# Peptides against a protein of PDB entry 3OIQ, part 13

Target 1, 212 residues: chain A of PDB entry 3OIQ
Amino acid sequence: KNRIFVSSSKDFEGYPSKAIVPVQFVALLTSIHLTETKCLLGFSNFERRGDQSQEDQYLIKLKFKDRGSERLARITISLLCQYFDIELPDLDSDSGASPTVILRDIHLERLCFSSCKALYVSKHGNYTLFLEDIKPLDLVSVISTISTKSTNSSKHSSSELISECDLNNSLVDIFNNLIEMNRDEKNRFKFVKLIHYDIELKKFVQDQQKVL

## One batch from the design tools (peptide; made by RFdiffusion4, then SolubleMPNN)

Design b1_p9_5_s3 (from b1_p9_5, 4 letters changed)
Fold by OpenDDE base, seed 2:
Structure b1_p9_5_s3 (fold): chain B 212 residues (1-212), chain A 9 residues (1-9)
Amino acid sequence: as target 1 above (212 residues)
Amino acid sequence: MKKYDEDLF
């Protein structure tokens, strides 16, 4: 089955009922919700949706039905948090309760770019997204990709062509949306409040602001 | 209108 690249989470409103559709998108990690019974990751491209929250536009469920899937979910969260330098709450439950992690507004402190593969699964007119794969993206690599507008298709080997065009367009759209949020005095998002705000990101934002 | 449902499955 061909994987569909998704540029907007509004696309899912038009998707078939009672279907399983492989999808892919790029977005910022906005939330982590790990409890005893479920694991959810929130992502956003910060597409303008009127007065709706710009967070958690893509809610992705991790399988959490057995010890194997629970372990995989916990390892996935741990590796993502390690990659993005996200401090997890001390998981030292001396109580044999599975540690609960609830992180929100991650994008206010860190730009956690992620390439996600998911299954859209629909039933009874509703849908869920299930995580299939996640690749964290390095911010320097994202900035470099946008800046070079690389016409050079790096032929990454055969079988799931993400259109490099679709990826690049979505990365540009995310940064443009963040620039708009940064300009909005009512928006909590500010580039200068990011923990990793450096000279490179500052320069990139200043240069991108001249194109908008 | 289709809605996300975290408890659908």
Scores: peptide ipSAE 0.617, ipTM 0.956, DockQ to the pose 0.894
Fold by OpenDDE base, seed 4:
Structure b1_p9_5_s3 (fold): chain B 212 residues (1-212), chain A 9 residues (1-9)
Amino acid sequence: as target 1 above (212 residues)
Amino acid sequence: MKKYDEDLF
């Protein structure tokens, strides 16, 4: 299946006004919006867009139309938050009111790298992105992948033709953008304020800063 | 210019 790898959320501005396009991207989780009627995940690669917010560059809708899709959305959020060590209110509360969750600026406390598969769906000149699949990425694995320039492309089966190069380039671009944000005194993002800031991440950032 | 619309569907 021809899935398009997306390096910039600006690419969607050029897409067809009536289409369904399978896409994939890699970005940081920036927001979670769960209400009684909708579920949205915000992601960003922190690409500079002038004076526009660098947050929520990819807004991804989860299906939320019936009890089955609502349950799947809650499970998806719970599993992501468990993986990234994000504290959530109990989503399974026996009180028949579905809890509202609104988290923003997640990237200020945690680097939540995520590989997302989505459907671009357009109508009347606007578009929505629907989540198809999400894979959380471990930060140590991301750092290792960038650092080793993995020459061991073990050709995992010809059916998932997303270039390992496209993934790696997007991960490098995200880190470069975060380094620029960290250098900007006006930007709230600082690596030293991350809850998981350790000696490995510190060393990696210091080594990347010498190349920029 | 195309815009994201969360309420489109």
Scores: peptide ipSAE 0.618, ipTM 0.956, DockQ to the pose 0.903
Fold by OpenDDE base, seed 1:
Structure b1_p9_5_s3 (fold): chain B 212 residues (1-212), chain A 9 residues (1-9)
Amino acid sequence: as target 1 above (212 residues)
Amino acid sequence: MKKYDEDLF
């Protein structure tokens, strides 16, 4: 079944009112919500939506219905946080309560680029996105991918791969949106406030700012 | 207009 690449979370407004559609997108991780009963990941490409918050444009539900799915959700969060160097609040409460994690505005400190596979599931005009797979992306690799005009159309096989163009376009759009947010004095996002702000990211942002 | 519903399932 062909997976649809999604460039905007507005695309879901046009989807079928009763369907299961495999989707894929690239976005920044913006939030983590883990409670005793629920697990959600928030993502954004920071597409302008008028006066609405640009965070959590893609809310992705992890299955959290039994001990096995709960364990998988906790492992997924731990691995993502380890990859992006996100400090989890100390889960060592001596009270035998399941640790609650609520992280918001992750993009203000770290650019956590993620390639997500999800199931769009719709019923009665509402939808939910369920996580199928997540691949964290390295920022150096993202910068390199955008900076190298895709000249390597290596002819490898017509099977279920996202167009390299769709990935590159989405990564460019995210950076353009972040540059606009960085230029806005009222916006909390600033590249220089990122914990991982280095010479490579600085140069890349300065070069992109000259084109916009 | 379709809305995200985290409690749909």
Scores: peptide ipSAE 0.617, ipTM 0.956, DockQ to the pose 0.913
Fold by OpenDDE base, seed 5:
Structure b1_p9_5_s3 (fold): chain B 212 residues (1-212), chain A 9 residues (1-9)
Amino acid sequence: as target 1 above (212 residues)
Amino acid sequence: MKKYDEDLF
């Protein structure tokens, strides 16, 4: 079955009520929820949804049913947090108590761009998203990809690549949404409050703001 | 309208 690229989590409203659909999206990591019984990652593209919170538009469940799946979930979180310089408590405490981690509003401090593969699984008119794969994206690479969008129609014919266009469009949309949030005085998001706010990101935002 | 359900499975 071909993987579907998802540009909006609203797309799931139209999906089949009893299906398994492999999906992929790109979004910012917004939350981490690790408890004794659950592991969830929240993501957002900050698509405007009226007065609804722009956080956690994509809630992705990690399997957390046995010691093996729990270990994989903890490793996944540790590796993501290491990649994004997110400080976590030691998840491997010898005390037999699994540490609880609840992080929210991650995007207010760090732009954690992530390419996610998930399974949309629906039953009884509801759905959940299970993580299949996650690739953290480097912000410099994201900026470069958006900035270079005019020159490489590399005709790679193979029936499994989500179009480079879909990825790039979603990355642009995320930045545009962040720029709108940054312009809104009521919005908590400000680029200048990002821990990693540098000259490159500043320049990119300033250049992108001229197009909007 | 479909809703996300974290406890669906």
Scores: peptide ipSAE 0.616, ipTM 0.956, DockQ to the pose 0.889

Design b1_p9_5_s4 (from b1_p9_5 with E3S F4Y)
Fold by OpenDDE base, seed 1:
Structure b1_p9_5_s4 (fold): chain B 212 residues (1-212), chain A 9 residues (1-9)
Amino acid sequence: as target 1 above (212 residues)
Amino acid sequence: SHSYDEDLF
């Protein structure tokens, strides 16, 4: 079955009430929820949804049913945090309790762009997204990709590859949403408060702000 | 709405 690229988490409102659909999206990591019994990742593109919180628009479940799946979930969280330079609370507390990690509002400190493959599973009008694969994206690479208008549509349309256009459009939409949030005095998000705020990101944001 | 129902798998 072809994987569907999802540009908005509202697309799931039109999905079948009983289905299994492979999906892919690009979004910012907003939350990590690891407990003794579950592992969840929150993502957002910060699409405006009225007065609702813009966090966790894509809530992704990791399998967490046995020692093998728990280990895979913990390794996945560790590798993501290592890649994005996210400080995990010390997992090595000598208390034989399984480490609990609850991180929220990650986007206020770091822009953690991620390409996610998930399985949409619905029953009785409710759905769950199960993680199949995750690729962290480098911010410099994201900025370069948006700045370079993809003139090279090389016609290798293998039916399984997401259109480079769909990825680029989603990345542009996320930055536009972040620029709007940055302009809002009531919004907690500010580019200048990001730990990795540098000259390249500053210039890119200033150039994008002139087009909006 | 997101369901956390563990019975899906």
Scores: peptide ipSAE 0.029, ipTM 0.690, DockQ to the pose 0.416; fails the geometry check
Fold by OpenDDE base, seed 5:
Structure b1_p9_5_s4 (fold): chain B 212 residues (1-212), chain A 9 residues (1-9)
Amino acid sequence: as target 1 above (212 residues)
Amino acid sequence: SHSYDEDLF
């Protein structure tokens, strides 16, 4: 089955009420919810949805049903947090209790761009997204990818049906949404409050703001 | 709010 690139989590409203569909999207990590019984990742592209919160537009479940899947989930969280420089409480506490991690509003401090592969699984009109794969994206690489109008489609015909165009468009859309949020005085998001706010990001945002 | 409702599966 071909993997479908998803540009909006609204696309799932048109999906079959009983299906298994492999999907891929790019979004910002917004939340981590690790408890004794579940592991969830929240992502958002900050698409405007009326008065609804723009956080956790993509709620992704990690399999958390046995010691093996729990370990894999914990390792996945640890590796993501290490990559994005997110401080976690020590998951290796000697006190046999699985540490609880609840992080929200991650995007207010760090732009954690992630390419996610997931299974859309629906039953009776309800759905769950199960994580299959996650690739953290480096912000410098994201900025470079958007800034270099991809005139060079390097014809690396990697058999992944997801066009470089779809990824780039979604990355642009995310930045445009963040720029709008930054312009809104009522919005908590501000680029200058990001821990990693540097001259490169500042310049990129300023240049993108001129096009909007 | 996407409720963390476990009940779907």
Scores: peptide ipSAE 0.030, ipTM 0.710, DockQ to the pose 0.244
Fold by OpenDDE base, seed 3:
Structure b1_p9_5_s4 (fold): chain B 212 residues (1-212), chain A 9 residues (1-9)
Amino acid sequence: as target 1 above (212 residues)
Amino acid sequence: SHSYDEDLF
């Protein structure tokens, strides 16, 4: 079955009450919830949803059923946090106690762009997104990709025709939503509060603000 | 058939 690119988490409201659908989206990492019994990742595009929280619009479950899947989940979290410079407590503690990690509002300190592959699985009107694959995206690469209007569809011949256009459009939409949040005095998100706020990001935001 | 049933909740 072809993987569906999802631009909005609202698309799932129209999905079948009993299905298995491979999906892909790009979003910002907003939360990590690792306990002894579960591992969840929250992501958001920060689409306006009225008075609802803009966090965790995509709640993704990692398989956590046995020691092998638990180890894979912990390694996945460790590698993501290492890539984004997110400080975690030592997951390797010889203390035999599985460390609990609960991080929220990650987007207030770091823009953690991620391309996610997941399985949408629904039964009885409820659904769960299961992580299949995650690719962290470098912010400099994201900025460069948006700034260089994608005329170079380099036909890298990989058979997964995820439209480079869909990815780029979603990245633009995320930045536009963040700009709107930054303009709102009631919103906690501010670009100047990001730990990695530099001259390049500042210039990019200023240039995008002139178009909006 | 992967029993996704236990993980839906």
Scores: peptide ipSAE 0.029, ipTM 0.689, DockQ to the pose 0.189
Fold by OpenDDE base, seed 4:
Formats: structure tokens, sequence, C-alpha cells
Structure b1_p9_5_s4 (fold): chain B 212 residues (1-212), chain A 9 residues (1-9)
């Protein structure tokens, strides 16, 4: 089955009311919700949606039905948080109570770029996205990819799976949306409030702001 | 609307 690249979570409004569709997108991690019975990840590309919150535009469910799937979910959360330097309460606490983790607005402190593979599953006009795979993306690598491809548009890597162009366009769109949020005085997002705000990110944002 | 119906998977 061909995997569909998704540039907007609005694309799902046009999807069949009863389907199973493999999808892929790139977005920023915005929330983590781990309880005893469920694990959810929120992602956003911060596309403008009128007066609605721009957070959690992609809400992804991890399988959480048995001890094996629960363990895989906890390991996935731990590895993502380790990669992005997100402080978690100890998930391995010998006290047989599974710790509850609720993190929101992660993008206000850290830009956690992630390439996600998911299953779109719909029934009765409602849908759920189930996580199949997640690849965290390094911010320096994201910046370098955007900066270098503004010059090298000619390498059609014919790898059938996902146009390297679709990934790059989505990364550019995310940064453009973040720049607009940073300019809005009412928006809580500010680049200078990011824990990892450095000279490289500052320069990149300043250069992108001149093109917009 | 996002439905997290546990019965879907």
Amino acid sequence: as target 1 above (212 residues)
Amino acid sequence: SHSYDEDLF
C-alpha cells in the first residue's frame, strides 16, 4: 500500500468515513499524554485555523492494550524525551504504579521536529491516527536542509516513498508559521524564549524573516 | 471530530 504524505491535518476531512490509510507527515511535538490506560502524542505544523488552537492538530494514539504495547509506548516516550532533552518523571519507578505524564505546549520551550508514520483508521465519520513509526529530527539538520535546498532544487532523488521536496516544503511551512506566531504580540510563542535558542537559530530566523 | 474509540484497534 502506498503511504500518503500529508501536508495539512485538514486533508483528513476529505478522507473516507470507513478506511485504513497509511500516512506520513512532519510536525512539531506539542503534547504528551501518558496515563495507565492510554498514550497520546500531539503534533502541529501551526497552520492557521481561524480562532481554534494551533496545538495538537495531529493527535496520535500509541497502542496501549497489553503489557507489551504499554512497555513499547513508555520506551517510545522515554527515547523521544531523551532525544529532545525533555525532563520526565522517572517512568521506570519500581513502585508498580505506571507514572502519569501530561506535558503541554512543548513548542514554547523546545522545537521538537518529528517525521511520523501513522495509520489513519476511520469509522462512522470519526478517525484515529495510530503511530507506526517516529523519527526525531535534529534542529541543526532541519536548518541546514532548508538552507542548502534553496540552492539545490535539481536533485530529484527518485526514491518512490516520499518526495524529499514534500518534507522540505513542510519544514519551511512550519518555520513560516512560527515566524508569524513570533510576530503576533498575542501569541505566547517567541523564538527568544526557547531553551535552545542560539546564534545559528537566531541567524536562520532573521534570514527567513527577510523572505516573508 | 477525533474519536478515540478504543474498539477501533
Scores: peptide ipSAE 0.030, ipTM 0.693, DockQ to the pose 0.429; fails the geometry check

Design b1_p9_6_s1 (from b1_p9_6, 5 letters changed)
Fold by OpenDDE base, seed 4:
Structure b1_p9_6_s1 (fold): chain B 212 residues (1-212), chain A 9 residues (1-9)
Amino acid sequence: as target 1 above (212 residues)
Amino acid sequence: MPKYDEDLE
């Protein structure tokens, strides 16, 4: 199946008004919205969009139509939050009320890099993104990938050849956008306020700032 | 241009 790599959420403005298109992108997790009826994940690459919020540029819907899909959505959120050390209220509470979770501005405390596969679905001039797959990315692995220009194309013969170049370019663009936000005194994002801010991330940011 | 709709099924 031809999956399209998406570098900007603006690309969807040019998409067909009635289509189903498999897409893929890499972005930072910015929000989690779980209610009794909906489950949404917000992502951003922090591309400049004029005066609009740079958060939630990709809003991805999890299927939430039956007990099986609801359970899968809750498990997906729990596993992502466990991977990124995000504290959640207990989702397994024996009280038969599904807990409401609303987390925003996750990127202000944690850089949660994620590779997402989704279905673009459009109808009547509107679109939604449905989650197909999500892979959390380790920050050390992201930094190493950008720094080494790793041309180690392990051509794993998986029939979904993501261009390693497209992934790397998007990761670089995200860091460049975060560096610009960190330089802006009006922007709430600061690298030094990240809970996981260490010597490795500090050095990487300092080295990238010299190229910009 | 298609617009995002969170209620689209």
Scores: peptide ipSAE 0.672, ipTM 0.966, DockQ to the pose 0.833
Fold by OpenDDE base, seed 2:
Structure b1_p9_6_s1 (fold): chain B 212 residues (1-212), chain A 9 residues (1-9)
Amino acid sequence: as target 1 above (212 residues)
Amino acid sequence: MPKYDEDLE
């Protein structure tokens, strides 16, 4: 089955009420929820949805049914947090107590761009998203990709490649949404409050603001 | 329209 690139989590409202659909999206990591019974990753592109929270637009479930799946979930979280310099409590609980991790609003401190592959699974008019794969994206690489307008559509016609255009458009949309949030005095998001806010990001944001 | 369900297995 071909993987569908998803530009908006609203697309799922139009999806079949009973299906399994491989999907892919790019978004910012917004939350991590690890308990004794579940593991969820929240992502957002910060698309405006009226008065609804712009956080956790994509709630991605990790399988958490047995010790093997729990271990895989913990390793996945650990590796993501190591990549993004997110501080976690020790997940190696020799103490028999499963560590609970609840992180929210990650995007207020760090722009954690992630390319996610998931399974859309629907049944009885409900759906969930199961993580299949996650690729963290380097912010410098994201900025460079947007700035260079990569016209090098390498004609690699492999049926599994995201359109480079779809990825770039979604990355641009995320930045545009963040710029709008940064302009809103009521919004907690501010680029200058990011721990990794540097001259390169500042310049990129200033240049992108002139196009909006 | 399908609704998100975190408990869906």
Scores: peptide ipSAE 0.672, ipTM 0.966, DockQ to the pose 0.833
Fold by OpenDDE base, seed 3:
Structure b1_p9_6_s1 (fold): chain B 212 residues (1-212), chain A 9 residues (1-9)
Amino acid sequence: as target 1 above (212 residues)
Amino acid sequence: MPKYDEDLE
């Protein structure tokens, strides 16, 4: 089945009112919501949406219906947080209470680039997104990919050709949006406040700012 | 246009 690459979460407004559509996007992780009954991940490309919050443009639901799916959701969150150096309370507490985790504004401290595969599911004029797969992206690899304008389509013969162009365009758009947010004095986002702000990221941002 | 629903299953 052809997976649709989504560049904007506004595209879902034009989607069918009753469908199941496999989608893919690249975005920054903005929120984690784990309760006793639900597990949600928030993502954003920080597209300008007028006066609306630029956070949680993609709200993705993890299946949370039984002990097996709950365990998988907790493991998924733990592994993502370990990869991005996000501090979580111990999810493994022998206290039979499932820990509640509510993290917001993750992008203010860490740029957590993620390639997400999801199912768009619509019914009765409403939709939700279910997580199918998530790949965290290393920031150094993101910067290198944008900087090299990777014309090296290494034809790795895996039958899921993500358009390398769509991925690269989305990564560039995210950085451009972050640069605009960084220039806005009213916006809380500042590159210099990122915990992982280094010389490489600084140089990359300075070079991109000259083109915009 | 479809609206986001967190409770949709």
Scores: peptide ipSAE 0.670, ipTM 0.966, DockQ to the pose 0.829
Fold by OpenDDE base, seed 1:
Structure b1_p9_6_s1 (fold): chain B 212 residues (1-212), chain A 9 residues (1-9)
Amino acid sequence: as target 1 above (212 residues)
Amino acid sequence: MPKYDEDLE
């Protein structure tokens, strides 16, 4: 079955009320929720949704049903946090309680671009997204990809690869949304408050702001 | 329109 690229989490409102659909999207990591019973990752493209919070537009479940799946979830969280330089609260507290991690508003400190493969599962008019695969994206690589207009459509359409166009469009949309948030005095998001705010990101944002 | 359900298995 072909994997569907998703540009908006509103697309799920049009999905079947009873289905299993493999999906893929690109978004910023916004939250991590690890408890004794569940593991969730929140992602957003910051699409405007009226007066609703723009975080956690994609809530992705990790399997957390047995010791094997719990271990895989914990390793996944650890590797993502290591890649994005996210400080986890000390998981090694000597109290035999399973460490609870609740991180929110990650995008206020770090732009954690992620390519996610998920399984859309719907039943009885509700849906959930299960993580199948996650690839963290380097910010320098994201900036370079947007800046280099993809003139090389090399015709290797293997039917399983996301169109480079879909990826690039989603990355551009995310940056445009972040630029709008940065211009809004009421919005907490500011590029200059990012821990990794450098000359390259500054120049890229300044160049994109002239086109908007 | 399907709604997100955190408890859906």
Scores: peptide ipSAE 0.670, ipTM 0.965, DockQ to the pose 0.832

Design b1_p9_6_s2 (from b1_p9_6, 5 letters changed)
Fold by OpenDDE base, seed 3:
Structure b1_p9_6_s2 (fold): chain B 212 residues (1-212), chain A 9 residues (1-9)
Amino acid sequence: as target 1 above (212 residues)
Amino acid sequence: KPEYDENLE
């Protein structure tokens, strides 16, 4: 099935008013919303949209219709948060109340790069995004991938490869947008405030800033 | 233009 790579959430403005389109994108995790009735993940590439908030440019639903789908959503959130060192309240508490989790502005403390597969679903002139798959990306691996410009077309023979060019371009665009935000005194985002800000990230940002 | 709907199923 042809999955469309999405470089901008503005692409959805041109999408059909009644469709089901498999999409993929790379973005930073910005929010988690888990209640008793809903589960949402927010993502952004921080593309400039005028005076609008740059968070949650991609709002993705997890299916939350029965105990099985609810359990899968909770496990998905737990595994993502474990991977990114995000502290969550115990979701497995034997207390029959499902814990509510509302996290916002995750990108201010941690760069949580994620490769997402989703279904764009439109009906009656509105759309939503449903999560199909998520792959967290390691920051060291992201930095190395951008730095090496490696068109290493590893001929991994599986028919569902994201174009390495599309992935790399999106990762570069995200970093460029973060550099612009870091330069803006009015923007809350600062690289030096990231919990995981290290010498490698510092050097990478300094080298990218010389080109921009 | 399609708009985002958090309640769309």
Scores: peptide ipSAE 0.668, ipTM 0.966, DockQ to the pose 0.834
Fold by OpenDDE base, seed 1:
Structure b1_p9_6_s2 (fold): chain B 212 residues (1-212), chain A 9 residues (1-9)
Amino acid sequence: as target 1 above (212 residues)
Amino acid sequence: KPEYDENLE
């Protein structure tokens, strides 16, 4: 299937006003919005967009139309939060009210790298993104992938996989943007404030900061 | 340019 890799959320500005386009990107999870009526995930690569907030550059809808889709959305959120060690308010509260989850600025505490497959749907000059698949990425694996210039262009061009180059370039761009944010005294993002800040991440950031 | 709409179905 022809799925388009998206390196910037600005790419959608050039997309057709009436289309259905399968897309994929890698970004950091920045927000979770789960209510009684909708489920949204926010992602960002922290590309500079003037004076606007750099969170939620990719807003991804989960289908939330019936009990089956609602259950799938809740399970998806639970599994993502479990993988990234994100504390959710107890979804099991005995009060028959569907728990509302609104998390913002997730990237200030945790780098939640995610590979997303989505459906771009446009109509009447507006668009939305529907989640098709999500894969959480391990930070150690991300650091390793960037640090190891994969010289192994193994010629298995299976037409369905993201080029290893596109993924690596996007991961490098995200880290470069985070380094710029970390250097800005006005920016709330600081690597040393991440809950999972360890010696490996510290060394990687220090090595990348010397190249920028 | 297409703009994001959270209510688009």
Scores: peptide ipSAE 0.669, ipTM 0.966, DockQ to the pose 0.842
Fold by OpenDDE base, seed 5:
Structure b1_p9_6_s2 (fold): chain B 212 residues (1-212), chain A 9 residues (1-9)
Amino acid sequence: as target 1 above (212 residues)
Amino acid sequence: KPEYDENLE
């Protein structure tokens, strides 16, 4: 079965009430929730959804059923946080209790672009998303990809043709949404408050703001 | 419309 690229978490409103659908999306990491019993990653593209919070539009479960899956979840979180320079409490604490990690509003300090593969699983009219794969995206690479309109389809004929167009469109949409949030005085998001706000990001945002 | 359920396995 082909993996479906998802541009909006609203797409799930039209999904089957009993299905397993491989999906893929690109979004910003917004939250990490690791407890003794569950592991969730929150993502958002900051699509406007009326009066609803724009955070955690995609809630992705990591399997957390046994010691092996728990270890994999902890390693996944550790590696993501290392990649994005997110400070975590030491997860390897000698106290046999694994530390609880609850991070929210990650996007207010860091733009953590992530390409996610997940399983949409629905039953009895409800759904959940299980993480299959996650690729952190470098912000410089994201900016470069959007700026170059890279028509260089590197013909990596890998049969998982995520339309390069779908990825690029979603990345553009995310930035446009962030620009709108940055312009809103009531919105907590401001580009200048990002820890990694540099000259390149500043220039890119200024150039995108001229088109919007 | 399917709704998100964090407890769905």
Scores: peptide ipSAE 0.669, ipTM 0.966, DockQ to the pose 0.844
Fold by OpenDDE base, seed 4:
Structure b1_p9_6_s2 (fold): chain B 212 residues (1-212), chain A 9 residues (1-9)
Amino acid sequence: as target 1 above (212 residues)
Amino acid sequence: KPEYDENLE
């Protein structure tokens, strides 16, 4: 089955009321919700949606039905947080009680770019998104990818043809949305408040601001 | 319009 690239979470408004559709998107990690019964990841591209919060535009469910799936969810969260340098409470606490983790507004401190594969599952007119795969993206690599018109189609990644164009366009759109948020005095997002704000990110943002 | 359901399995 062909995996569909999703550029907007509004695309799901047109999806079938009873289907299983493999999808993929690129977005920023905005929230982590781990309880005893559920594990959710929130993502956003910060597309303007009227008066609604721009956070958690993609809510991705991790399977959490048995001890094996729960363990996989905890490992996934731990690895993501290690990659992005997000401090978590010790999830392996010997106390037998799985710690509850609720992180919100992650994008205010860290830009956590993620390439996600998910299953769109709809039933009874509602839908959910199940995580299939997640690849964290390095910010330097994201900046490089946007700045270099990568004409090098390495034709050799044989399997799932993510259009390199679709990925690049989504990354550009995210940065453009962040620049607009940074310009808005009412918006809490500011590039200078990011923990990892460096000279490279500063230069990139300044150069992109001249094009907008 | 399909709505997001956190409890859908």
Scores: peptide ipSAE 0.669, ipTM 0.966, DockQ to the pose 0.852

